# Designs tried in a protein design run: peptides against a protein of PDB entry 5D63. Part 19

Target 1, 292 residues: chain A of PDB entry 5D63
Amino acid sequence: SLRRGIYHIENAGVPSAIDLKDGSSSDGTPIVGWQFTPDTINWHQLWLAEPIPNVADTFTLCNLFSGTYMDLYNGSSEAGTAVNGWQGTAFTTNPHQLWTIKKSSDGTSYKIQNYGSKTFVDLVNGDSSDGAKIAGWTGTWDEGNPHQKWYFNRMSVSSAEAQAAIARNPHIHGTYRGYILDGEYLVLPNATFTQIWKDSGLPGSKWREQIYDCDDFAIAMKAAVGKWGADSWKANGFAIFCGVMLGVNKAGDAAHAYNFTLTKDHADIVFFEPQNGGYLNDIGYDSYMAFY

## One batch from the design tools (peptide; aimed at target 1 G252 Y288)

Design b2_p13_5_s3 (made by RFdiffusion4, then SolubleMPNN; from b2_p13_5, 8 letters changed)
Fold by OpenDDE base, seed 5:
Structure b2_p13_5_s3 (fold): chain B 292 residues (1-292), chain A 13 residues (1-13)
Amino acid sequence: as target 1 above (292 residues)
Amino acid sequence: SFADELYKERVLS
């Protein structure tokens, strides 16, 4: 029942996340427990879960940063077997990289079982220190050991979810047409979104009538986010959420182009003015067109 | 629709 998406995977017992050490793409790079900062981009701790067709509840887990995959070393069923990053593909048949992910007995956390070995991803000794070993370990689906229980914090939205968030917003014109560009979107914290905006040069860009006005700013922001995504992440199969809207004011005598992103809970959109970097719940326009 | 196109053709500021 776990949906395709990008997840931050946090231990149920201690404040530690599944981390690919140094984000390295090298085969055999340790996957370790590491502290994290809520509501930030935890660069080495994001995993794209790709469901395997016709294999129930089974996924590959691709590290977003490195583009490598969670791999049980030699597929060994021995307790303490290292879990590492390793080159792979989303739909591999290599059982070292296939993970059955289902709810634990508590109904909130998940357990991550290697498809081949039937051992579970284990934060060894529940060690909360940075760099703590994560290994395959014997276990069962129903036992309550928090060393093997993980919260899957979804960091992305599907295009359908984004579409639904837009549809719920009160600042959508009756003539609205939305155009979906991708299937799955990493949703950035505002701080990261703002940093991309700053780095884009847009804060220093001058508004000029028609030649560099609202649409140029909005498209430049989207382009900047796209480039940031391409430059930052080695995994494929997702985009970075940044929308462009065209809107009309209530009087119907003015139109504006602007950006939008999703709120922290992914349930709503928030408007972003690329001309000043502001976030607004009401930008003063009702959108008649969006692409994202 | 025609109405939609009218909005799409608005000059953006």
Scores: peptide ipSAE 0.050, ipTM 0.645, DockQ to the pose 0.154
OpenDDE base, seeds 1, 2, 3, 4: peptide ipSAE 0.042, 0.045, 0.045, 0.035; ipTM 0.644, 0.637, 0.656, 0.665

Design b2_p13_5_s4 (made by RFdiffusion4, then SolubleMPNN; from b2_p13_5, 7 letters changed)
Fold by OpenDDE base, seed 5:
Structure b2_p13_5_s4 (fold): chain B 292 residues (1-292), chain A 13 residues (1-13)
Amino acid sequence: as target 1 above (292 residues)
Amino acid sequence: SFADEMHRQHVLS
């Protein structure tokens, strides 16, 4: 039932998220509870859930930052067994890194069960402090213990979801053609998107007729986001959402190239003008082409 | 192509 995607995994009992300590790629790096800031990137707390073919509700969990995987130490069924980051692969057969993830009894949160040991990912004692131990612990699927219940906040969208968001937007030309470049996209907060824009040098770039105009700005922004993604994350199998659109104005006598991203709830798109860093619900053009 | 037609009619600025 859980879809492939990138998740911020938050404890149901306390404001703590599953965090790979220091984002370290070293084998045995502790996975711990850590505070988080809503609507931010939370670097060490993003996990790519990859469903295992032919194994119901079972996933690997790859830390986006480190590229390592959630691992139950020695696959032990003992309560208190450490959960760590460890090198692995998305479709491993190692039961230490296979996690069955299903809805809890409350219908909103999930429980994370190790496939081999049948123990559950547990925020030990519900400790809300930074660095609190996360361990395998005995439990049942129907138990209501919030130490073992987790909200999976989806931080990514599939290409299909992105298509749907675009299709709902009123500023799409009747002749619109979109081209999907990737399958799954991390959606950035606007603050992060803006920072990438700033760091790209685009704020200091001068518009020049044809030689460096709207299409150059829009492509440069997309390239900057792509590079940022490659430089920031060690996990594979996803992209960073940043679209390029070509649009025509209402009069039909001018066209513009611009960017777009998704809104916080992933249901809509918002336009981004790379020439000034502005976000707009209406950029004054109807898109006849996009790639993202 | 569709894209070519649109580009011919509308100069990007």
Scores: peptide ipSAE 0.087, ipTM 0.817, DockQ to the pose 0.207
OpenDDE base, seeds 1, 2, 3, 4: peptide ipSAE 0.068, 0.063, 0.061, 0.062; ipTM 0.820, 0.812, 0.812, 0.816; seed 4 fails the geometry check

Design b2_p13_6 (made by RFdiffusion4)
Pose (drawn by RFdiffusion4):
Structure b2_p13_6 (pose): chain A 292 residues (1-292), chain P 13 residues (1-13)
Amino acid sequence: as target 1 above (292 residues)
Amino acid sequence: SENDFFNELLDAQ
């Protein structure tokens, strides 16, 4: 089963993502195929998949930017029916916004079926051009047609996954305790994490004994990332990944506060120095506390 | 505790 999370959904035949046109919140805004840039935030192309209770392999798909939902127009089973963004809720009973998502016959990509119509999300004619129509279409679960096959590229981690990445890190103090604050996190590319640090004003901040020292920088960065999340996205039910750690050196005589993020493959953590914007695999300290 | 001691190091900056 596809796990709850945030996904960039890529057609298996051509490198087009599912894109809510112009990120518009208007009801009826077309969902289309569009090109994308890896290792960036693709602002109109991120979808929060919320599992439906007791309805196997069925979800709502909420565009992260607009807060609107993937909706099969009037629930029609006619091939070519429009797939648009529409107002809705995470656990709606409206079948126009319910999607059964299971693995295709290739075992890697998925097919997306409307719960009401039993038709599939289809990149019409396999068109790779920007703005290509995506529609509901007749189809089967097992066929190889790439027009109806989609890679769900996971862009978020659960709290359990973040905890696992931290636990595998070699720079964790024996007294380490972590404090988990949310359940599902959008993992940022370093390019975006850095842009938030720059936009926070921290690059210009001067170190001052106690009144603006390492703890102040680290907390300020976390706060800046939290503000960015709420100000940038309209969908609810997730948080942005940015941790704070306190650590101690090998000699046991100096402590430091700093931030951390995750690697692209989501398996490991990487430390971030908020005083200078650097990313480090070893910051010189073993973490004895973290909150994220 | 050991962690109180580490906090004191951090607060003394």

Design b2_p13_6_s1 (made by RFdiffusion4, then SolubleMPNN; from b2_p13_6, 7 letters changed)
Fold by OpenDDE base, seed 2:
Structure b2_p13_6_s1 (fold): chain B 292 residues (1-292), chain A 13 residues (1-13)
Amino acid sequence: as target 1 above (292 residues)
Amino acid sequence: SEVDQVDALLASQ
């Protein structure tokens, strides 16, 4: 079953993603097919899938940018019915905004069925152009029509997944204690992470003994990422991944505070030095504490 | 505590 998380939803037939037009929060904003750039944020194309308790394989889809929800206009079962952004809540009972998402017959892609109408989210005519219509359309779970098949590219990790990534890293001290702050984390591309770092002013910050040293840099980076998240996205129920670690060196005569994020495949962590903006697989310390 | 001792080492980094 599809896990709760943030997804970039890509058509199985053409290089087009489900896009909320202009990222607008207005009710009735068209959801359209749009080109995307791999390994970038794709601002209007991220969707938080929230599973509905006790309703198998059924979700709301919240646009991360607008905070509005994927909505089948009037819940109509007519082929060609518009799919739009509309105000809603994560656990709504409105069948216009409830989507059953299950694997297609190919075992890799998903189909997105409106819970009420039983029609499927369809990239009309498989149109790869920007602004192409996405609509509810008649279909079946077993059909191979790529217009109704979607890859769910996971852009986030659960706290458990993050915890697991940390646990298998070789640079964790035997006394390690981790503190999980949130449940789901958008994982940023390094380029975005670096840009946040630059925009924070940390590159120009002066190290000062105790008063503004490693822990201040690391916490400031986390704060900058948090603010970026708050300023950038209208959806709730997720955080932006940016960890803080305290570590001790092998000799036990030095300690350091630093950041970390996840690798692209979300399987590992990479360390980030907020004092110079460097990414390292080995920062020279073993973490005895983290919060993220 | 051992933790306190480690924390003190942060002052130089």
Scores: peptide ipSAE 0.130, ipTM 0.761, DockQ to the pose 0.692
OpenDDE base, seeds 1, 3, 4, 5: peptide ipSAE 0.130, 0.123, 0.130, 0.122; ipTM 0.760, 0.757, 0.760, 0.758

Design b2_p13_6_s2 (made by RFdiffusion4, then SolubleMPNN; from b2_p13_6, 7 letters changed)
Fold by OpenDDE base, seed 2:
Structure b2_p13_6_s2 (fold): chain B 292 residues (1-292), chain A 13 residues (1-13)
Amino acid sequence: as target 1 above (292 residues)
Amino acid sequence: SEVDEVDALLASQ
């Protein structure tokens, strides 16, 4: 089953993603097919899938940018019915905003069925152009029509997944204690992470003994990422991944505070030095504490 | 505690 998380939803037939037009929060904003750039944020194309309790394989899809939800206009079962952004809540009972998402017959892609109408989210005519219509359309789970098949590229990790990534890292001290702050984390591309770091002013910050040293840099980076998240996205129920670690060196005569994020495949962590903006697989310390 | 001792080492970094 599809896990709760943030997804970039890409058509299985053409290089087009489900896009909320202009990222607008207005009710009735068209959801359209749009080109995307791999390994970038794709601002209007991220969707938080929230599973509905006790309703198998059924979700709301919240646009991360607008905070509005994927909505089948009037819940109509007519082929060609518009799919739009509309105000809603994560656990709504409105069948216009409830989507059953299950694997297609190919075992890799998903189909997105409206819970009420039983029609499927369809990239009309498989049109790869920007602004192409996405609509509810008649279909079946077993059909191979790529217009109704979607890859769900996971852009986030659960706290458990993050915890697991940390646990298998070789630079964790035997006394390690982790503190999980949130449940789901958008994982940023390094380029975005670095840009946040630059925009924070940390590159120009002066190290000062105790008063503004490693822990201040690390916490400031986390705060900057948090603010970026708050300023950038209208959806709730997720955080932006940016960890803080305290570590001790092998000799036990030095300690350091630093950041970390996840690798692209979300399987590992990479350390980030907020004092210079460097990414390292080995920062020279073993973490005895983290919060993220 | 051992943790407190390690934390004190942060002052130099």
Scores: peptide ipSAE 0.135, ipTM 0.773, DockQ to the pose 0.698
OpenDDE base, seeds 1, 3, 4, 5: peptide ipSAE 0.126, 0.118, 0.125, 0.134; ipTM 0.768, 0.764, 0.767, 0.773

Design b2_p13_6_s3 (made by RFdiffusion4, then SolubleMPNN; from b2_p13_6, 6 letters changed)
Fold by OpenDDE base, seed 5:
Structure b2_p13_6_s3 (fold): chain B 292 residues (1-292), chain A 13 residues (1-13)
Amino acid sequence: as target 1 above (292 residues)
Amino acid sequence: SEVDRVLELLRSQ
């Protein structure tokens, strides 16, 4: 079953993703096919899938940017019915906004069926053009039509997954204690993470003994990421991944505060030095405490 | 304490 999380939803046939046009929060905003850039934040193309309790394989899809929900216009079962962004709630009972999402016959892609109409989200004619129509269309679960098959590229991790990534890292002290602050985390590309760092003013901040030292830099970075998240996204129910660690070196004669994020595949952590913006696989310290 | 020791080390970074 599809897990709760943030997904970039890509057509199985052409290099097009499900895009809320202009990221607009207006009711009736078209959801369209649009090109995307791998390994970047595709701002209008991220969707939070919230599973509906006691309804098998059924979700709402909230656009991360707009905070609006994928909505089949009037819930119509007619082929060609528009799919739009519309105001809603994560656990709505409105069948226009309930989507059954299950694996397609190819075992890799998913199909997205409207709960009420039983029609499928369709990239009309497989059009790869920016702004191509996405509509409800007749179909079956076993059909191989790539117009109705979608890859769900998971862009987030659960707290448990983050915890697991930390646990398998070799630079964790035997006394390590981690504190989980949220349940689901959008994982940023390093380029975005770095840009937040730059915009925070930290590159121009001066290290000062105790008054503004490693812990201040690390906490300031986390605060900057948090603010960036709040300012950038209208959806709720997730955080932006940015951890803080305290570590001690092997000799036990130095300690440091630093940040960390997750690698592209979400399987490992990478350390980030907020004093210089560097990414390191080994920052020279073993973490005895983290919060993220 | 060990905690105090580590915190003191932290202050230098």
Scores: peptide ipSAE 0.199, ipTM 0.857, DockQ to the pose 0.647
OpenDDE base, seeds 1, 2, 3, 4: peptide ipSAE 0.145, 0.147, 0.141, 0.142; ipTM 0.811, 0.815, 0.813, 0.812

Design b2_p13_6_s4 (made by RFdiffusion4, then SolubleMPNN; from b2_p13_6, 7 letters changed)
Fold by OpenDDE base, seed 2:
Structure b2_p13_6_s4 (fold): chain B 292 residues (1-292), chain A 13 residues (1-13)
Amino acid sequence: as target 1 above (292 residues)
Amino acid sequence: SEVDRVLQLLKSQ
């Protein structure tokens, strides 16, 4: 079953993703097929799937950028019915915005069925062009039509997954205490993470004993990422992953504050030094505390 | 706390 999270939703037949056109928050904004660039932030193509309690395999899909929801126009069961962005809430009862998402017959892709109409999200004619129509269309769960099959590429981690990634890292002190601040985290590509760092002013910040040293740099980076998130996305219910750690060296005679993020596969953490923008697998310290 | 003390006393960068 699909879990709560942020997904990039890609057609199984052609290299096209579900895109909210222009990222517009206007009601009725077309949702279309659009090209994407792997390992980048595809701004209009990220969707927060929120599971509906007590309704099996059923979700709302909130566009991260616009904060609006995937909506089957008038809930119509007619083939070719437009799928649009529309204002809504995560736990709406509006069947136009409720989507049953289950594995297709191939066991890897998903089909997206409107809860009310029982029609499926369809990349019409499998058109790979930018702006291609996405519509509700008749179908069945077991058919192999790639127009209605979608890969859900998870772009986020739960707090539990983040915790697990930290726990697997060899540079965690035996006294480690972690503090989880949010429930779901968008994981950024390093390039984006670095750009946020650059834009924060930290590259030009001067280290000063105690008054602006490692902890200040680390907190400033986290603050910068938080601000970037707030300024970039209109959806709620998630954070941007950026951790702060306090660590002690092996000799026990030095401590440091630094950042960390997750690797692309979300299975591990990588340390980030906010004083120089470097990524390290070993920063020379064992973390005894983190918050993220 | 001990954690606070460690950072306060030992951080060098």
Scores: peptide ipSAE 0.067, ipTM 0.766, DockQ to the pose 0.516
OpenDDE base, seeds 1, 3, 4, 5: peptide ipSAE 0.042, 0.039, 0.042, 0.064; ipTM 0.713, 0.709, 0.702, 0.754

Design b2_p13_7 (made by RFdiffusion4; failed a check: a repeat of another design)
Pose (drawn by RFdiffusion4):
Structure b2_p13_7 (pose): chain A 292 residues (1-292), chain P 13 residues (1-13)
Amino acid sequence: as target 1 above (292 residues)
Amino acid sequence: SFAQASWDAIKAS
């Protein structure tokens, strides 16, 4: 089963993503195929998949930017029916906004079926052009037609996944305790994490004994990332990944506060120095506490 | 810093 999370959904035949046109919140805004840039935030192309209780392999798909839902127009089973963004709720009983998402016959890509109509999300004619129509269409679960096959590229981690990445890190103090704050996190590319640091004003902040020292920088960065999350996205039910760690050096005589993020493959953590914007695999300290 | 003070408290305990 597809796990709850945030996905960039890419057509298996051509490198077009599912894109809510112009990120518009208007009811009826077309969902179309569009090109994308890897290792960036694709602002109109992120979808939060919320599992439906007791309804196997069925989800709502909420655009992260607009807060609106993937909706089969009037639930029609006619091939060519529009797939648009529409107002809704995470656990709606409206079948126009319910999607059964299971693996295709290639075992890697998925097919997306409307729960009400039993038709599939289809990149019409396999068109790779920006703005190509995506519609509901007749189809089967097992066929190889790439127009109806989609890679769900996971862009978030659960708290359990973040905890696992931290536990595998070699720079964790024996007394380490972690404090988990949310359940699902959008993992940022370093380019975006750095842009938030720049926009927070921290690059211009001067170190001052106790009144604006390492703890202050680290907490300020976490706060800046939290503000960015709420100000940038309209969908609810996720958080942005940015951790704070306190650590001690090998000699046991100096401590430091700093931030951390995740690698692209989501398996490992990488340390971030808020005083200078650097990313480090080894910051010189072993973490004895973290909150994220 | 708070981080240093927190670490010293851990050692004292």

Design b2_p13_7_s1 (made by RFdiffusion4, then SolubleMPNN; from b2_p13_7, 10 letters changed)
Fold by OpenDDE base, seed 5:
Structure b2_p13_7_s1 (fold): chain B 292 residues (1-292), chain A 13 residues (1-13)
Amino acid sequence: as target 1 above (292 residues)
Amino acid sequence: SLSEELWRQLLAE
C-alpha cells in the first residue's frame, strides 16, 4: 500500500507530472500535466498523500505549494470532468477529494481513483504538453491505459526512515542519541539545500570563538531551512529535512557541530559543513547527538 | 561527565 508521504506524480506514458497550475490556492485551479526536471524541486508538482483512517488505500492529496487539495469537480463521474485544486482538509469526508490509490496491473505504477465517482485521474489523450488537461475518466483497475497510470516518486522520508539512515552510517559514536523533531520530511536536492545556505547569509558569517562558532553555524542552517520551509509551502504536516549533529573525532580530543541531510535515494546521510557549504561523506567526527 | 567534556571541545571548534 502507498505510504503517507510527499510524492512527485509522473505519468507512466509520457514525461509529464501532475501540476497545480501556477501553484494557485484559488478554488478551481486546474490541475494539469506539466514537464518536470528530475532531481529538482518541482514546486507545483509535489503532493502530500494523507491516508484516511479505516478506508483502505484511500488518501487526500494536498498540493505542497498551495495547500489545496486534488478535487474532482462536482464529484462527477462524467468522462472529462476537471480535476482541480480546492480548499479542503487532510481527513475530509468530501468524496470529491478522496482518492483510492493502488498499484496498477503493471505492478510499478499506480492508478488514482476518485472514491465517490470511481473514475480515474487521466492525462487526457496522453498529452505531454505543458498545461494538458487532467480529468476524471472512466476506467478499471486492471486496464493498461498509460493515461491513467502514474509513478509515485517519493520525495520525503518518515522519521523512522531517517533514523534508519543515520543508524547505517559508519560515523556514529557509540554514545549516540538521536532526537526526532517531526514525522515526515521533505528531502531537498543538494542544490536547493545549498541555495538556502547561501541565502541565509552564512557564507558571509565570520567564525568567532564561542560567540559564533560551529554550533551557531549549524543551528543557523537548521533555522534557515525551517524558515525556508515555512515561507515556501502552504501545506502542513511535514518538515524539511535538515539535521544537526554533535560529533567527536577519533582521538576524542575535539568535537564539532555540523549539519546533515539525506542522499538522493534516502538510504544514507551526507554531512554538511555550514561554515563552508561543503558536503562530505566523512566530516572527521563521529556523532554522539543529533536532532532533526 | 562525558557530555561536559565533549561540550567543552565543541566550544573550541
Scores: peptide ipSAE 0.036, ipTM 0.721, DockQ to the pose 0.172
OpenDDE base, seeds 1, 2, 3, 4: peptide ipSAE 0.035, 0.034, 0.033, 0.036; ipTM 0.719, 0.717, 0.712, 0.723

Design b2_p13_7_s2 (made by RFdiffusion4, then SolubleMPNN; from b2_p13_7, 9 letters changed)
Fold by OpenDDE base, seed 2:
Structure b2_p13_7_s2 (fold): chain B 292 residues (1-292), chain A 13 residues (1-13)
Amino acid sequence: as target 1 above (292 residues)
Amino acid sequence: SLAEELWQKLQAE
């Protein structure tokens, strides 16, 4: 079953993603097909899927940017019914905003069925143009129509997944203690992570004994990422991944504070030195504590 | 630093 998380939802037939037009929070904002750029933040095309307890394979889909929810207009079962952004809540009982999401017959893509109408989210005519209509349309689970098949590209990790990534890293001290701050984390591309670092002013900051040393840099980066997240997204229920680690050198006589993020495949961590903006697979320290 | 402080405390435990 689909896990709770943030997804970029891409059509199986054409290079188009489910896009909330202009990222607008207004009720009735069209959800449309739109081009996307891989390995970037596609601002209006990220959706937080929240599973509904005790309703199998059923979710709300919250647009990360607008904080509004995917909504089938009037819950109509008519083919061509508009799919829009609309205010809502993660655990709503409104069938207009409840979506059953299950694997398609190809075993890779998903179909998105409105819980009430039993119609499917459809990229009308498979139109790859920006602004193409996305609508509810009749269909069945076993049909191969690519207009109704969607890849769910996971853009986030759970705390458990992050924990697992840390655990398999070779630069973790035997006494490691990790502290998980949130449940779900949007993982940023390095370019975005670096830009946040730049915008924070840290590149212009210099190490100063005690007054602004390694912990200050690492905490400042964490704070900058947190603020960026808060300022950038209206949805709740997730954080931006940026960890702080405390590590000790091999000799055990020096400690360092630094950051870390996840690799593109979310399977590993990469260390980030906030004092110079560098990404390293080996920062020269073994982490005995992290919070993220 | 925090890193030094916590390391020292952990070793003292």
Scores: peptide ipSAE 0.359, ipTM 0.900, DockQ to the pose 0.866
OpenDDE base, seeds 1, 3, 4, 5: peptide ipSAE 0.355, 0.350, 0.351, 0.354; ipTM 0.899, 0.897, 0.898, 0.899

Design b2_p13_7_s3 (made by RFdiffusion4, then SolubleMPNN; from b2_p13_7, 10 letters changed)
Fold by OpenDDE base, seed 5:
Structure b2_p13_7_s3 (fold): chain B 292 residues (1-292), chain A 13 residues (1-13)
Amino acid sequence: as target 1 above (292 residues)
Amino acid sequence: SLSEELWRQLLAA
């Protein structure tokens, strides 16, 4: 079963992702195929999949950027029916916006079936061009048509997954206590994380004893990421991953506050020094407290 | 062993 999360949805046949055109929040905005850049934030191509309680394998798909939902126009079962962004809610009963998502016959990709019409999200003719039509189309679950097969690249982690990543890191103190602030986290590429850091003004901030030292830098970074998230995305129900840690050195005679994020594969954490923007696998401290 | 409070007080970097 597909987990709740934020996904980049890529066609199984061509290098095209499901894109809300121009990220527009207008009702009826076309959802189209569009090129993407791996390991970057593909702004208009991120979808929050929210599972519908008591309806097996069925989700709403909220565009992270626009806050609108994937919508089969008029719920029509006709092949070629437009798939658009449309206002909605995560737990809607509108069958135009309910999508049954299950593994395809190849066991790696998914098919996306409209709950009402029973047609499938289709990259029409497998067109790899930017702006290519995505439509509802007749099909079956067992068909191998790549036009209707999609890879769901998970771009987020649950709090439990983040917790697990922290737990297996060797730079965690025996007294460690973690505090989880949210349930689902978009994990940023380092380049984006760094850009937020730069835009925050922290690179020009002056270290000052006690009044603006390591904890201030670390908290300022987290605040900057939080604000970036709020300003960038219209969807709700997720946070941007950016942790704060307090750590103690091996000698036990010095402590430090710093940030951390997750690695690309979401399996590990990497430490971030907000005073210089550096990423480190070992920051020289063992964390005894974190919140994220 | 240091308490967390002592560690917090050692935040100087």
Scores: peptide ipSAE 0.045, ipTM 0.732, DockQ to the pose 0.165
OpenDDE base, seeds 1, 2, 3, 4: peptide ipSAE 0.043, 0.042, 0.041, 0.043; ipTM 0.719, 0.724, 0.722, 0.721

